# Designs tried in a protein design run: peptides against a protein of PDB entry 3NZW. Part 158

Target 1, 212 residues: chain A of PDB entry 3NZW
Amino acid sequence: TTTLAFRFQGGIIVAVDSRATAGNWVASQTVKKVIEINPFLLGTMAGGAADCQFWETWLGSQCRLHELREKERISVAAASKILSNLVYQYKGAGLSMGTMICGYTRKEGPTIYYVDSDGTRLKGDIFCVGSGQTFAYGVLDSNYKWDLSVEDALYLGKRSILAAAHRDAYSGGSVNLYHVTEDGWIYHGNHDVGELFWKVKEEEGSFNNVIG
Target 2, 222 residues: chain B of PDB entry 3NZW
Amino acid sequence: QFNPYGDNGGTILGIAGEDFAVLAGDTRNITDYSINSRYEPKVFDCGDNIVMSANGFAADGDALVKRFKNSVKWYHFDHNDKKLSINSAARNIQHLLYGKRFFPYYVHTIIAGLDEDGKGAVYSFDPVGSYEREQCRAGGAAASLIMPFLDNQVNFKNQYEPGTNGKVKKPLKYLSVEEVIKLVRDSFTSATERHIQVGDGLEILIVTKDGVRKEFYELKRD

## One batch from the design tools (peptide; made by RFdiffusion4, then SolubleMPNN)

Design b2_p21_5_s4 (from b2_p21_5, 9 letters changed)
Fold by OpenDDE base, seed 5:
Structure b2_p21_5_s4 (fold): chain B 212 residues (1-212), chain C 222 residues (1-222), chain A 21 residues (1-21)
Amino acid sequence: as target 1 above (212 residues)
Amino acid sequence: as target 2 above (222 residues)
Amino acid sequence: SLEEILRLLREAAEAAKPWEL
């Protein structure tokens, strides 16, 4: 898996691959590694598929209950804390989760939290999570600027996942791309890695290690 | 060494069509190299136009299917005989599987039916309850032999339009029930040739708006 | 021991090949 999220002047970009594996077996190329918790809040998935899918779905229910009880959307800080507290209670039981909780509230603005099954909870501006994270960071860190246009930021997110899909055997399939603004998240499509690779190679003159 | 799980072999396969879905399984049940039964069905009609199979350790599979059937029954009691939708069934099965997260059911689970729009639906589960809706899925012993074939013949992977220099993919289209049944039969006959845990018989459950139909075909009994 | 049983169950669970992301 390779997932990433970063803050910039235009909000948050979230990009993820779609491969699942069982050892050397490619179990699926079409897994949805982003949960849409509400129109303003996203969760990303890395690690055990069932652990992530089950507990992030549970988190969605807790966030909805908060809205019903408090008549206000849950904060990104509170949502991430609920998940962090949950996984901490299971510490040592063998959960495998690496997640980013990304969203917008009027109080916080655009916000990203990293949460993992070790009990780590971090607020930050840039995270890459998964077996391909170092490959994604290589591209993302080299090109990141706060002042990126929305178009350039979307491309950078997509391009960083593509780099990871190219080098990490456990990442691939497609890129799912999101832009989070004050008006909520916008889905920017599913981009097949096979088609995207050749397009990017042609347009950039990159990936010269592969003969086309 | 302590091993709480057995492996009863077999293979299952689900394919969704436009207005139908199929779930098929061989009828061989084995332990190690011994055939326990040549006809032990493992694909079940669970009611509400939902068919289910949990392939792997048969004791776990039977337990899971029984629990799900009971869940359907209780759903009717609690909700005035409301039909359980296929997506709700998938969520329920996730909870059944994940409820044993630290001592999993040793099975690959597939369900098939129609979604709320009347379109064919197949859901597959890992042993601990992650699930995905797909057009096709193979599970069990010969899944690694069948799944690449389904990628090519159902999802048209690696197929391109002639004369386009590989730039235009073959367009996706739904298969007819006859085409799907043919693919299922070819899949299982081929798998039987190469895997000792697959054979004897093939049972196919076809789900349409009119209900569940069963078909049976002989496989090699070698 | 309980610890040994839990270890064995965990190893068996991993052998089930759950999906990883």
Scores: peptide ipSAE 0.435, ipTM 0.811, DockQ to the pose 0.278; fails the geometry check
Fold by OpenDDE base, seed 3:
Structure b2_p21_5_s4 (fold): chain B 212 residues (1-212), chain C 222 residues (1-222), chain A 21 residues (1-21)
Amino acid sequence: as target 1 above (212 residues)
Amino acid sequence: as target 2 above (222 residues)
Amino acid sequence: SLEEILRLLREAAEAAKPWEL
């Protein structure tokens, strides 16, 4: 898996691959590694598929309950804290989760929290999570700046996942791309890695280690 | 060494069409190299136009299917005989599987039916309850032989339009029920030739708006 | 022992090959 999220002047970019594996077996190329918790809040998945899917779905229910009780959308801080508290209770039981909770509230603005099954909870501007995270960071860190245009930021997110999909055997399939703004998240499509690779190679003159 | 799980072999396959879905399984049940049964059905009609199979360790599969059938029954009691939708069934099965997260059911589960729009639906589950809706899925012993074939023949992977120099992918389209049945039969006949845990018989459950139909075909008995 | 049982169950659970992301 490779997931990433970063803040920039235009909000948040979230990009993820879609491969699931069971050992050397490619179990799926089409897994949704982003949960749409509400129109303003996303969760990303890395680690055990069932652990992430089950508990992030549960988190969605908790977020909805908050909205019903408080008549206000839950904050990104509070949502991430609920998940963090939950996984901490299971510490040592063998849960495998590397998640990002990304969203927008009027109080917080665009916000990203990293939460993992070790009990780590971090607020930050840039995170890459999964087996391909170091490959994604290599591209992302080299090209990131706060003042990116929305177009450039979307491309950078997509391009960073592509780099990871190329180098990490456990990442691939497609890139799912999101842009989070004050008006909520916008889905920017599913981009098959097989097609995207050749397009990017041609347009950039990159990936010169691969002969066409 | 203590091993609480067995492996009863077999293979299952689901394919979703436009207004139908199929779930198929061989009828062979084995332990090691011994055939326990040449006709032990592993695909079940669970009511509400949902068919289910949980392939792997048969004891776990049977337990899971029984629990799901009971869940359907209770759903009717609690919700005035409301039909359980396929997506709700999938969520329910996730909870059944994940409830045993630390001692999993040793099975690959597939369900098939129609979604609320009347479109064919196939959901597949890992042993601990992650699930995905897909157009096709193979599970069990010969899944590694069949799944690549389905990628090619259902999802048209690595197929391109003639005369385009590989630049235009073959467009996705739904298959007819006849085409799907042919693919299922070809899949299982081929798998039977190459895998000792697959054979004897093929049972196909076809789900349409009119209900569940069953078809049976002989496989090699070697 | 309980610890031994839990260990054996954990090992068996890993053998189930759940999907990883």
Scores: peptide ipSAE 0.435, ipTM 0.811, DockQ to the pose 0.276; fails the geometry check
Fold by OpenDDE base, seed 1:
Structure b2_p21_5_s4 (fold): chain B 212 residues (1-212), chain C 222 residues (1-222), chain A 21 residues (1-21)
Amino acid sequence: as target 1 above (212 residues)
Amino acid sequence: as target 2 above (222 residues)
Amino acid sequence: SLEEILRLLREAAEAAKPWEL
């Protein structure tokens, strides 16, 4: 898996691959590693597929209950804390989760929290999570700046996942891309890695290690 | 060495069509190299136009299917005989599987039916309850032999339109029930030739708006 | 011991080959 999220002047970019594996077996190329918790809040998945899918779905229910009780959308801080508290209760039991909770509230602005099954909870501007994270960081860190245009930021997110999919055997399938703004998240499509690779190679003149 | 699980072999396969879905399984039940039964059905009609199979350790599979059937029964009691939708069934099965997260059912589960729009639906589950809706899925002993074939023949992976120099993919389209049944039969006959845990018989459950029908075909008995 | 049982169960769970992301 490779997931990433970063803050910039235009909000948040979230990009993820779609491969699931069981050892050396490619279990799926089409897994949705982003949960749409509400129109302003996203969760990303890395680690155990069932652990992430089950508990982030549960998180969605808790966020909805908050809205019903408090008549207000849950904060990104509170949503991430709920998940962090849950996984901490299972610490040592064998849960495997590397998650990012990304969202926008008027109170917080665009916000990203990293939460993992070790009990780590971090607020930050840039995170890459998964077996391909170092490959994604290589591209993302080299090109990131706060003042990116929305178009450039979307491309950078997509391009970073593509780099990871190219080098990490456990990442691939497609890139799912999101832009989170004050008005909520916007889905920017599913991009097959096979097609995207050749497109990017041609347009950039990159990936010269591959003969086409 | 501690091993609480057995392996009864077999293979299952689900394919969704436009207005139908198919779930098929062989009827061989095996332990190690010994055939326990040449006809032990492992694909079940669970009511509400939902068919289910949980392939792997048969004791776990049977337990899971029984629990789901019981869940359907209670759903009717609690909700005035309301039909359980396939998506709700999938969520319910996730909870059944994940409820044993730390001592899983040793099975690959597939269900098939129609969604609320009348479109064919196949859901696949890992042993601990992650699930995905797909157009096709193979599970069990010969899944590694069949799944790549389904990628090619159902989802048209690595196929391109003639005369496009590999620039245009073959377009996705639904298969007819006849085409699907042919693919299922070819898949299982091929798997039977190459895997000792697959054979004897093939039972296919076809789900349409008119209900569930069953077809049976002989497989190699060696 | 309980700890050993839990370890063995965890190993068995891993042997089921759950999907990983």
Scores: peptide ipSAE 0.436, ipTM 0.809, DockQ to the pose 0.274; fails the geometry check
Fold by OpenDDE base, seed 4:
Structure b2_p21_5_s4 (fold): chain B 212 residues (1-212), chain C 222 residues (1-222), chain A 21 residues (1-21)
Amino acid sequence: as target 1 above (212 residues)
Amino acid sequence: as target 2 above (222 residues)
Amino acid sequence: SLEEILRLLREAAEAAKPWEL
């Protein structure tokens, strides 16, 4: 898996691959590694597919209950804390989760929290999570600027996942791309890695290690 | 060495059509190299136009299917005989599987039916309850032999329009029930040739708006 | 022992090959 999220002047970009594996077996190329918790809040999935899918869906229910009780959308801080507290209770039981909770509230603005099954909870501006994270960071860190246009930021997110899909055997399938703003998240499509690779290679003159 | 799990082999596959879905399984039940039964059905009609199979360790599979059937029964009692939708069934099965997260059911689960729009639906589950809706899925012993074939023949992977120099993919289209049945039969006959845990018989459950139909075909008995 | 049984169960559970992301 490779997931990433970063803050920039235009909000948050979230980009993820779609491959699931069972050892050397490619179990799926079409897994949704982003859960849409509500129109303003996203969760990303890395690690055990069932652990992430089950508990992030549960988190969605908890977030909805908060809204019903408090008559206000849950903060990104509170949502991430609920998940963090839950996984901490299971510490040592063998849960495998590397998650990012990304959202926009009026109080917090655009916010990203990293939460993992070790009980780590971090607020930050840039995270790459998964087996391909180092490959994604290589591209993301070298091109990241706060002042990126929305178009350039979307491309950078997509391009970083593509780099990881190229080098990480456990990442691939497609890139799912999101832009989070004050008005909520916007889905920017599913981009097949096979088609995207050749397009990017042609347009950039990159990936010269591959003869096309 | 103590192993709480057995492996009864077999293979299952699901394919969703436009207005139908198919779930098929062989009828061989095996332990190690010994055939326990040549006709032990592993695909079940669970009611509400939902068919289910949990392939792997048969004891776990049977237990899971029984629990799900009971869940359907209680759903009717609690909700005035409301039909359980396939998406709700999938969520329920996730909870059944994940409820044993630390001692999983040793099975690959597939369900098939129609969604609320009347379109064919196939859901597949890992042993601990992650699930995905797909157009096709193979599970069990010969899944690695069949799944690439389904990718090519159902999802038209690596197929391109002639004369486009590989730039235009073959368009996705739904297959007819007859075409799907042909693919299922070819899949299982091929798998039987290459895998000792697959054979004897093929049972196909076809779900349409009119209900569940069953078809049976002989496979090699070697 | 209970500890040994739990270890064996965990090892068996890992052999189920759950999907990983």
Scores: peptide ipSAE 0.435, ipTM 0.814, DockQ to the pose 0.278; fails the geometry check

Design b2_p21_6_s1 (from b2_p21_6, 9 letters changed)
Fold by OpenDDE base, seed 5:
Structure b2_p21_6_s1 (fold): chain B 212 residues (1-212), chain C 222 residues (1-222), chain A 21 residues (1-21)
Amino acid sequence: as target 1 above (212 residues)
Amino acid sequence: as target 2 above (222 residues)
Amino acid sequence: QLPVAPSVLPWSFGGFSLPRA
């Protein structure tokens, strides 16, 4: 798996692959590793598939309950803290989760929190999470600027996941791409790696280790 | 040391059509190299036009199916006989599986039915409750033999339109019930030839708006 | 031994418990 999120002048880009594995077996090429908690809040999934799906869905329920009780959308800080507190209670039980909680509130603006099953909770501007994270960082860090256009930022997110899909055997399938703004998240489609690779190679003149 | 789990072999397969879904399973039940039964059904009609199979350790599979059937019963009691939708059933099964997250059911679970728009639906679960809706899924002993075949014949992977120099993929289309049944039969006959834990009989449950139909075919008994 | 067929293994989204090489 490779997931990433980063803040820039235009909001937040979130990009993830879609491969699931069971040992050496490719279990699926089409899994959704982003949960849409509400129109302004996303969660990403890395680690155990069931752990992530179950607890991030549970988190969604807690966020909805907050909205009903407080008559206001939950903050990204509070949402991420709920999840962090939950996994910390299970610290010795063997949960496997690497998550990013990404969203927008009027109070916070665009915000990203990293939360993992070790109990770590970090606020930041750039995170890559998963077995392919270092491959994604290689591309992302080399090209990241705060002043990226929305178009360039979307491409950079997509391109970073593509790099990870190329080098990480546990990443692949397709790229799911999101842009988060003050108006909420926008889904920017599913991009099959098989097609995307050749397109990018041709347009950039990159991936010259592969002959087409 | 004590091992609480067994492996009863077998294979299951789900395929969704446009207005139908199929869930099939062989009827062989084994332990190690010994055939316990040549006809032990493992695909079940659970009511509300939902069919279910949980393949792997049969004791766990049976327990899970019974719990789900009971869940359907209570859903009717609590919600004035409302039909349980396939997506709600999938969520319920996730909770049944994840409720035993730290002592899992040793099963691969597949359910099939129709979604709320009347389209065929197949949901697949790992042992601890992750799930995905798919057009097709093989599970069990011969899943690794069958799934690549389904990738090619249901989802048309690695197929291209002739004369396009590989630039145009074969378009996705729904298969007829007759075509799906042919694929299921070919899958299981092939798997039976190459896997000792698959054989004896094939039971296919077909879900349409008119209900659940059952078909049976003989497999090799070696 | 426990069953180790891929069909009865939990699905993984990579990351924390998987080898990097």
Scores: peptide ipSAE 0.348, ipTM 0.788, DockQ to the pose 0.425
Fold by OpenDDE base, seed 4:
Structure b2_p21_6_s1 (fold): chain B 212 residues (1-212), chain C 222 residues (1-222), chain A 21 residues (1-21)
Amino acid sequence: as target 1 above (212 residues)
Amino acid sequence: as target 2 above (222 residues)
Amino acid sequence: QLPVAPSVLPWSFGGFSLPRA
């Protein structure tokens, strides 16, 4: 798995692969590793598939309850804290989760929190999470600027996941791409890695380690 | 050290069509190299036009299916005989599985039915409750033999339009019930040839708007 | 004990250790 999120002048880009594995077996190439908690809040999934799906869905319920009780959308800080508190209660039980909670509120603006099953909760501008994270960072860090255009930022997110999919055997399938703005998240499609690889190779003249 | 899990072998297969879905399973039950039964059904009609199979350790599978059937019953009691939708069933099964997260059911679960729009639906679960809706899924002993075949024949993976030099993929289309049944039969006959834990009989449950029907075919009894 | 059949293994999204029973 490779997931990433980064803040830039235009909001947040979230990009994830779609491969699930069971040992050496490719269990799926089409898994959704982003949960749409509400129109302004996303969660990403890395680690145990069931742990992530179950608890991030639970988180969605808690966020909805907050909205009903408080008549206001939950903050990204509070949402991530709920999840962090939950996993911390299970510390040592063997949960496996590497998550990013990404969203927009009027109070916070575009915000990203990293939350993992070790109880770590971090606010930041750039995170890559998963077995392919180092490959993604290699591309992302080399090209990241705060002043990226929305188009360039979307491409950078997609391109970083592609790099990870190329080098990490546990990443692949497709890239699911999101842009989070003041108006909420926008889904920017599912990009098959097989097709995307050849397109990018041709257009960039990259991936010259592969002879077509 | 005591192993609480067994492996009863077998294989299951789900395929969703446009207005139908199928869930098929062989009827062989084994332990190690011994055939316990040549006809032990593992695909069940659970009511509300939902069919279910939990393949792996049969004791766990049976327990899970019974719990789900009971869940359907209580859903009717609590919600004025409302039909349980396939997506709600999937969520419920996730909770059943994840409720034993630290002592999992040793099974690969597949359910099939129709979604709320009347479209065929197949959901697949890992042992601890992750799930995904897919057009097809193989589970069990011969899943590794069958799933790549389904990728090719249901989802048309690695197939291209003739004359396009591999630039245009074969378009996705729904398969007819007859085509699906052919694929299921070919899958299981092929798997039976190469896997000792698959054979004896094939039971196919077909879900349509008119309900669930069953078909049975003989497999090799080797 | 790790299952023999891939289909009975828990799915992983990689990068983190899966609980071993």
Scores: peptide ipSAE 0.348, ipTM 0.790, DockQ to the pose 0.338
Fold by OpenDDE base, seed 2:
Structure b2_p21_6_s1 (fold): chain B 212 residues (1-212), chain C 222 residues (1-222), chain A 21 residues (1-21)
Amino acid sequence: as target 1 above (212 residues)
Amino acid sequence: as target 2 above (222 residues)
Amino acid sequence: QLPVAPSVLPWSFGGFSLPRA
C-alpha cells in the first residue's frame, strides 16, 4: 500500500493505490483506500484492511453524530482525535492502522493528521503511509513545493503513487486521486497503473529501467 | 498444541451479471486428506434474494451463516418486513465478522444478490470483515487457481482488440447467465483436476429478480 | 493465533504488522 497526502497553496492532494494483499497473494487490485467521511473530510487506509475499514467507517458515524449534535461539521483535529483515542484504547490488542485524516474547516483550513495504531497522532503538511511510502517520498519530496499549481500538485500526487506502485510489490492496481479545497473534496478519478505507467514513461521519458 | 481452527477445504465462486448474480461452491468437505462428505452444501439462500457462503473452517462458516440468517429475521421484525438490501447485508456481515476480530471466523465469505437497481452484486469479505463489491471473486482452496481465470474471462484482463498492437483493451461487457454458468463450470472442473480439496459436486445458486434457483453438477470424485 | 493459510488470510494494505510473505 501507498497512501499520501500533502498540503499546498491550493489545498490538499490525497492519492492512494488500490492493491490489497494477503501474504504474497494479490487479494484485490480495486480496493478503495479512501473513505469519504463527509464532503470536506477524507480518511486514508493502510495496514489491516478490516481494521481501517471498520474503524474509519465508525469514525464517519462519530463525525456525523457530531454534526447532528453540534450543528456544525467536526474539525479535522477532533475527528482525528476521536480515531486516535479509539486506537489508543486498543493499544496492544493488535490493531494495524496507518491513517491520514484530511479535511478542510473554516477554523483550521486545509489540515492533515496522521494517526496510527500505535497511538501516534501527528499534524503535518506531507505524509506518505504504507509499504511504498519511501518510494512515494522519493518523488514527492523531490518535486514538492508549496506554490504548486493544482494541476501540478495533482500530477505529483499521482506520479508519486505510480513510483511506489512501480517499486513496491505491495502497491499497485490504480491511483485514486483527490483534491481537497475549502469547498470540499473533488475526486479526480481512478487511474489504472498499467495504463498510467506507459503514459508517464512516454511523456516524461522516465522509467528507463523498464524496456519498452 | 490446541488449534481451534480446522480447514474443510472446498472452493466458492461468485460472479455478478447485469441483472443476475451467481454464487457457486463445490460440495466436498474434507479434513486433512480425508473426505468427510461428498455432498455438504456450503452456499445458502439466506432470504431477501441474498445468497451466502463462508468457506474455510466449516464450523465457523456455518455459525456465520446462521447468525446472518438470524440477522435477516430480526431485520424483518425491526423494520416492518423490509427487504434487506445487499449493501446493508454486506455491512451487517462486516459487523458479524469484526465482532470476532480477536478470535476470527476462519472463513472467506462471499455473498451475491441484486443491488437496489436490480444489478448483479457480489461482495467478498476477509476473515475479519473487510469487504468489497466486485464483479467476481473466487474463495477457498482453489481460489488461486480460479481467480486469475476470472480476471481474464470476466474482467477481460490482458485481452486486447486484435490488430491494435495491444493498444486497445477488450471492452468490458456483461456476460449472460449461460456464459457465466459455463465459466463457473469450467472453473470448478479445472480446479477439481488440480486441487485435492475440490470436487464431488458443484452447486450453483442463481439470483434473479424472480428469486433464487439452484443448479447442481457432478464433479470428479477422486 | 490464526493459521496462516492463503485462502483465509486477512487482507492487508501493507506497511504494518500483518503478514506480507
Scores: peptide ipSAE 0.343, ipTM 0.793, DockQ to the pose 0.341
Fold by OpenDDE base, seed 1:
Formats: C-alpha cells, structure tokens, sequence
Structure b2_p21_6_s1 (fold): chain B 212 residues (1-212), chain C 222 residues (1-222), chain A 21 residues (1-21)
C-alpha cells in the first residue's frame, strides 16, 4: 500500500493505490483505501484492511453524531483524536492501522493528521504511509512546493503513487485521487496503473528502466 | 497441541451479471486427504434474495451463516418485514465477522444478490470483515486457480481489441446467465482437475428478480 | 497448525511505518 496526503496553497491532495494483499496473493486491485467521512473529511487506510475499514467507518458515525449534537462539523483535530483514542485503547491487541485524517474546517483550514495503531498522532503538511511510502516520498519531496498549482499538485500526488506502485510489490492497481478544499473534497478519478504508467512514461520520458 | 481451526477445503465462486448474480460452490467436504462428504452444500439461500457461502473451516462457516440467517429474521421483526438490501447485509456480515476479530471465523465469505437498482451484486469478505463489492470473486482452496481466469473472462483483463496494437482494451460488458454458468462450470471442472479439495458436485444458486434458482452438476469424484 | 491459504488470511494494505518527512 501507498497512501499520501500533502497540504499546498490550493488545499490538500490525497492519493492512494488500490491493491490489497494476503501474503503474496493479490487479493484485490480495486480496493477503496479512502473513506469519505463527510463532504469535508477523508480518511486513508494502510495496514489491516478490516481494521481500517471497520474503525474508520465507526469514526464516520462518531463524526456524524458530533455534527448532529453540536450542529457543526467536527474538526479534523477532534476527528483524528477520536480515532487515536480508540486505537490506543486497543494498544497491544494487534490492530494494524496507518491512517491519515484529512479535511478542511474554517477553524483549522486544510489539515492533515497521521494516526496509527501504535497510538501516534501527528499533525503535518506531508505524509506518505504504507509499504511504498519511501518511494512516494522520493518523488513527492523532490517536486513539492507550497505554491504548486492545483493541476500540478494533483499530478504530483498521482505521480508519486505511480512511482510507489512501480517499485513496491504491495502497491498497485490504480490511483484514487482527491483534492480537498474549503468547499469540500473533489474526487479526481480512478487511474489504472497499467494505463497511467505508459502515459506518464511517454509524456515525461521517464521510467527509462523499462523498455517498451 | 489443540488447534481450534480446521480446513474443510472446497471452493466457491460468485459472479454478478446485469440483472442477476450467481454464487456457486462445490459439494466436497474434506479433512486433509480424507473426503468427509461428497455432497455437503455450502451455498445457502438466506432469504430476501440473498445467497451466502462462508468457505474454509466448515464449523465456522456454518456458524456464521446461521448467525446471518438469524440476523435476517430479526431484521424483519424490527422493521416490519422490510427486505434486507444486499448492501445492508454486507455491513451486517462485517459486524458479525469483526465481532470475532481476535478469534476470527476462518472463512472466506461471499454473498450474492441484487442491489436496490436490480443490478447483480457480489460482496466478498476476508475472515475479519473487510469487504468489497465486485463483479466476480473466487474463494476457497482453488481460488488462486480460478480468480485469474475470472479476471480474464469476466473483467476481460489483458484482452485487447484486435488490430489496435494493444492500445484499445476489450470493452467491458455484462455476461448472460448462460455465459456465466458456462464459465462457472469450466472453472470448477478445471479446479477439480488440479486441486484435491475440489470435486464431487457443483451447486449453483442463481439470483434474479424472480427469486433463487438452483442448478446442480456432477464433478469428478476422484 | 493454523490454515495459511490466502483465502483464509486477512487482507492487508501493506505495511506502514512512522513518517520520515
């Protein structure tokens, strides 16, 4: 798995692959590793599929309850804290979760929190999470600027996941791409790696380690 | 040392069509190399046009199916005999599975039915409750033999239009019920040839708007 | 011995580690 999120002048880019594995078996190439908690809040998934899917869905319910009770959308800080507190209660039980909670509130602006099953909760501007994270960082860090255009930022997110999919055997399938703004998240499609790779190679003249 | 889990083998397969879905399973039940039964059905009509199979350790599978059937019953009691939708069934099964997260059901679960738009639906679950809606899924002993075949024949993976130099993928299209049945039969006959835990009989449950139909075919008994 | 077939293994979204940047 490779997931990433980063803040820039235009909001947040979230990009993830779609491969699930069971050992050496590719269980699926089409898994959704982003949960749309509400129109302004996303969660990403790495680690145990069921752990992430179950608890982030639960998180969605908690966020909705907050909205109903407080008549205001939950903050990214509070949402991430709920999840962090939950997984911390299960510390030692064997949960496997590496997640990013990404969203926009007027109070916080565009915000990203990293939360994992070890109880770590970090706020930051750039995170890559998963077995392919180092490959994604290689591309992302080399090209990241705060002042990226939305178009360039979207491409950078997509391109970083592609790099990880290329090098990480546990990443692949497709790239799911999101742009989060003050108006909410926008889904920017599912990009099959099989097609995207060749397109990018041709357009950039990159991936010259592959002949074809 | 006590092992709470067994492996009863077998294979299951779900395929969603446009307005139907199929869930099939062999009828062989085995322990190691010993055939316990040549006809032990593992695909069940659970009501509300939902068919279910939980393949792997049969004791766990049976328990899970019973719990789900009971869940359907109580859903009717609590909601004035409202039909349980396939997506709601999937969510419910997730909770059943994840409720035993730390002592899992050792099963691969597949359900099939129609979604609320009348489209064929197949949902697959891992042992602890992650789930995905897919057009097709193989589970069980011969899943690794069948799933790549389904990728190619249902989802047309790695198929291209002739004369396009691999630039145009074969377009996705729904298969007819007859085509699906043929694929299922070919899948299981092939799996039976190459896997000792698969064979004896093939039971296919076909879900349409008119209900659940069952078909049975003999497989090799060796 | 526990079953080790892929069909009875939990799905995973790879490994993860603490962010490096």
Amino acid sequence: as target 1 above (212 residues)
Amino acid sequence: as target 2 above (222 residues)
Amino acid sequence: QLPVAPSVLPWSFGGFSLPRA
Scores: peptide ipSAE 0.351, ipTM 0.784, DockQ to the pose 0.725

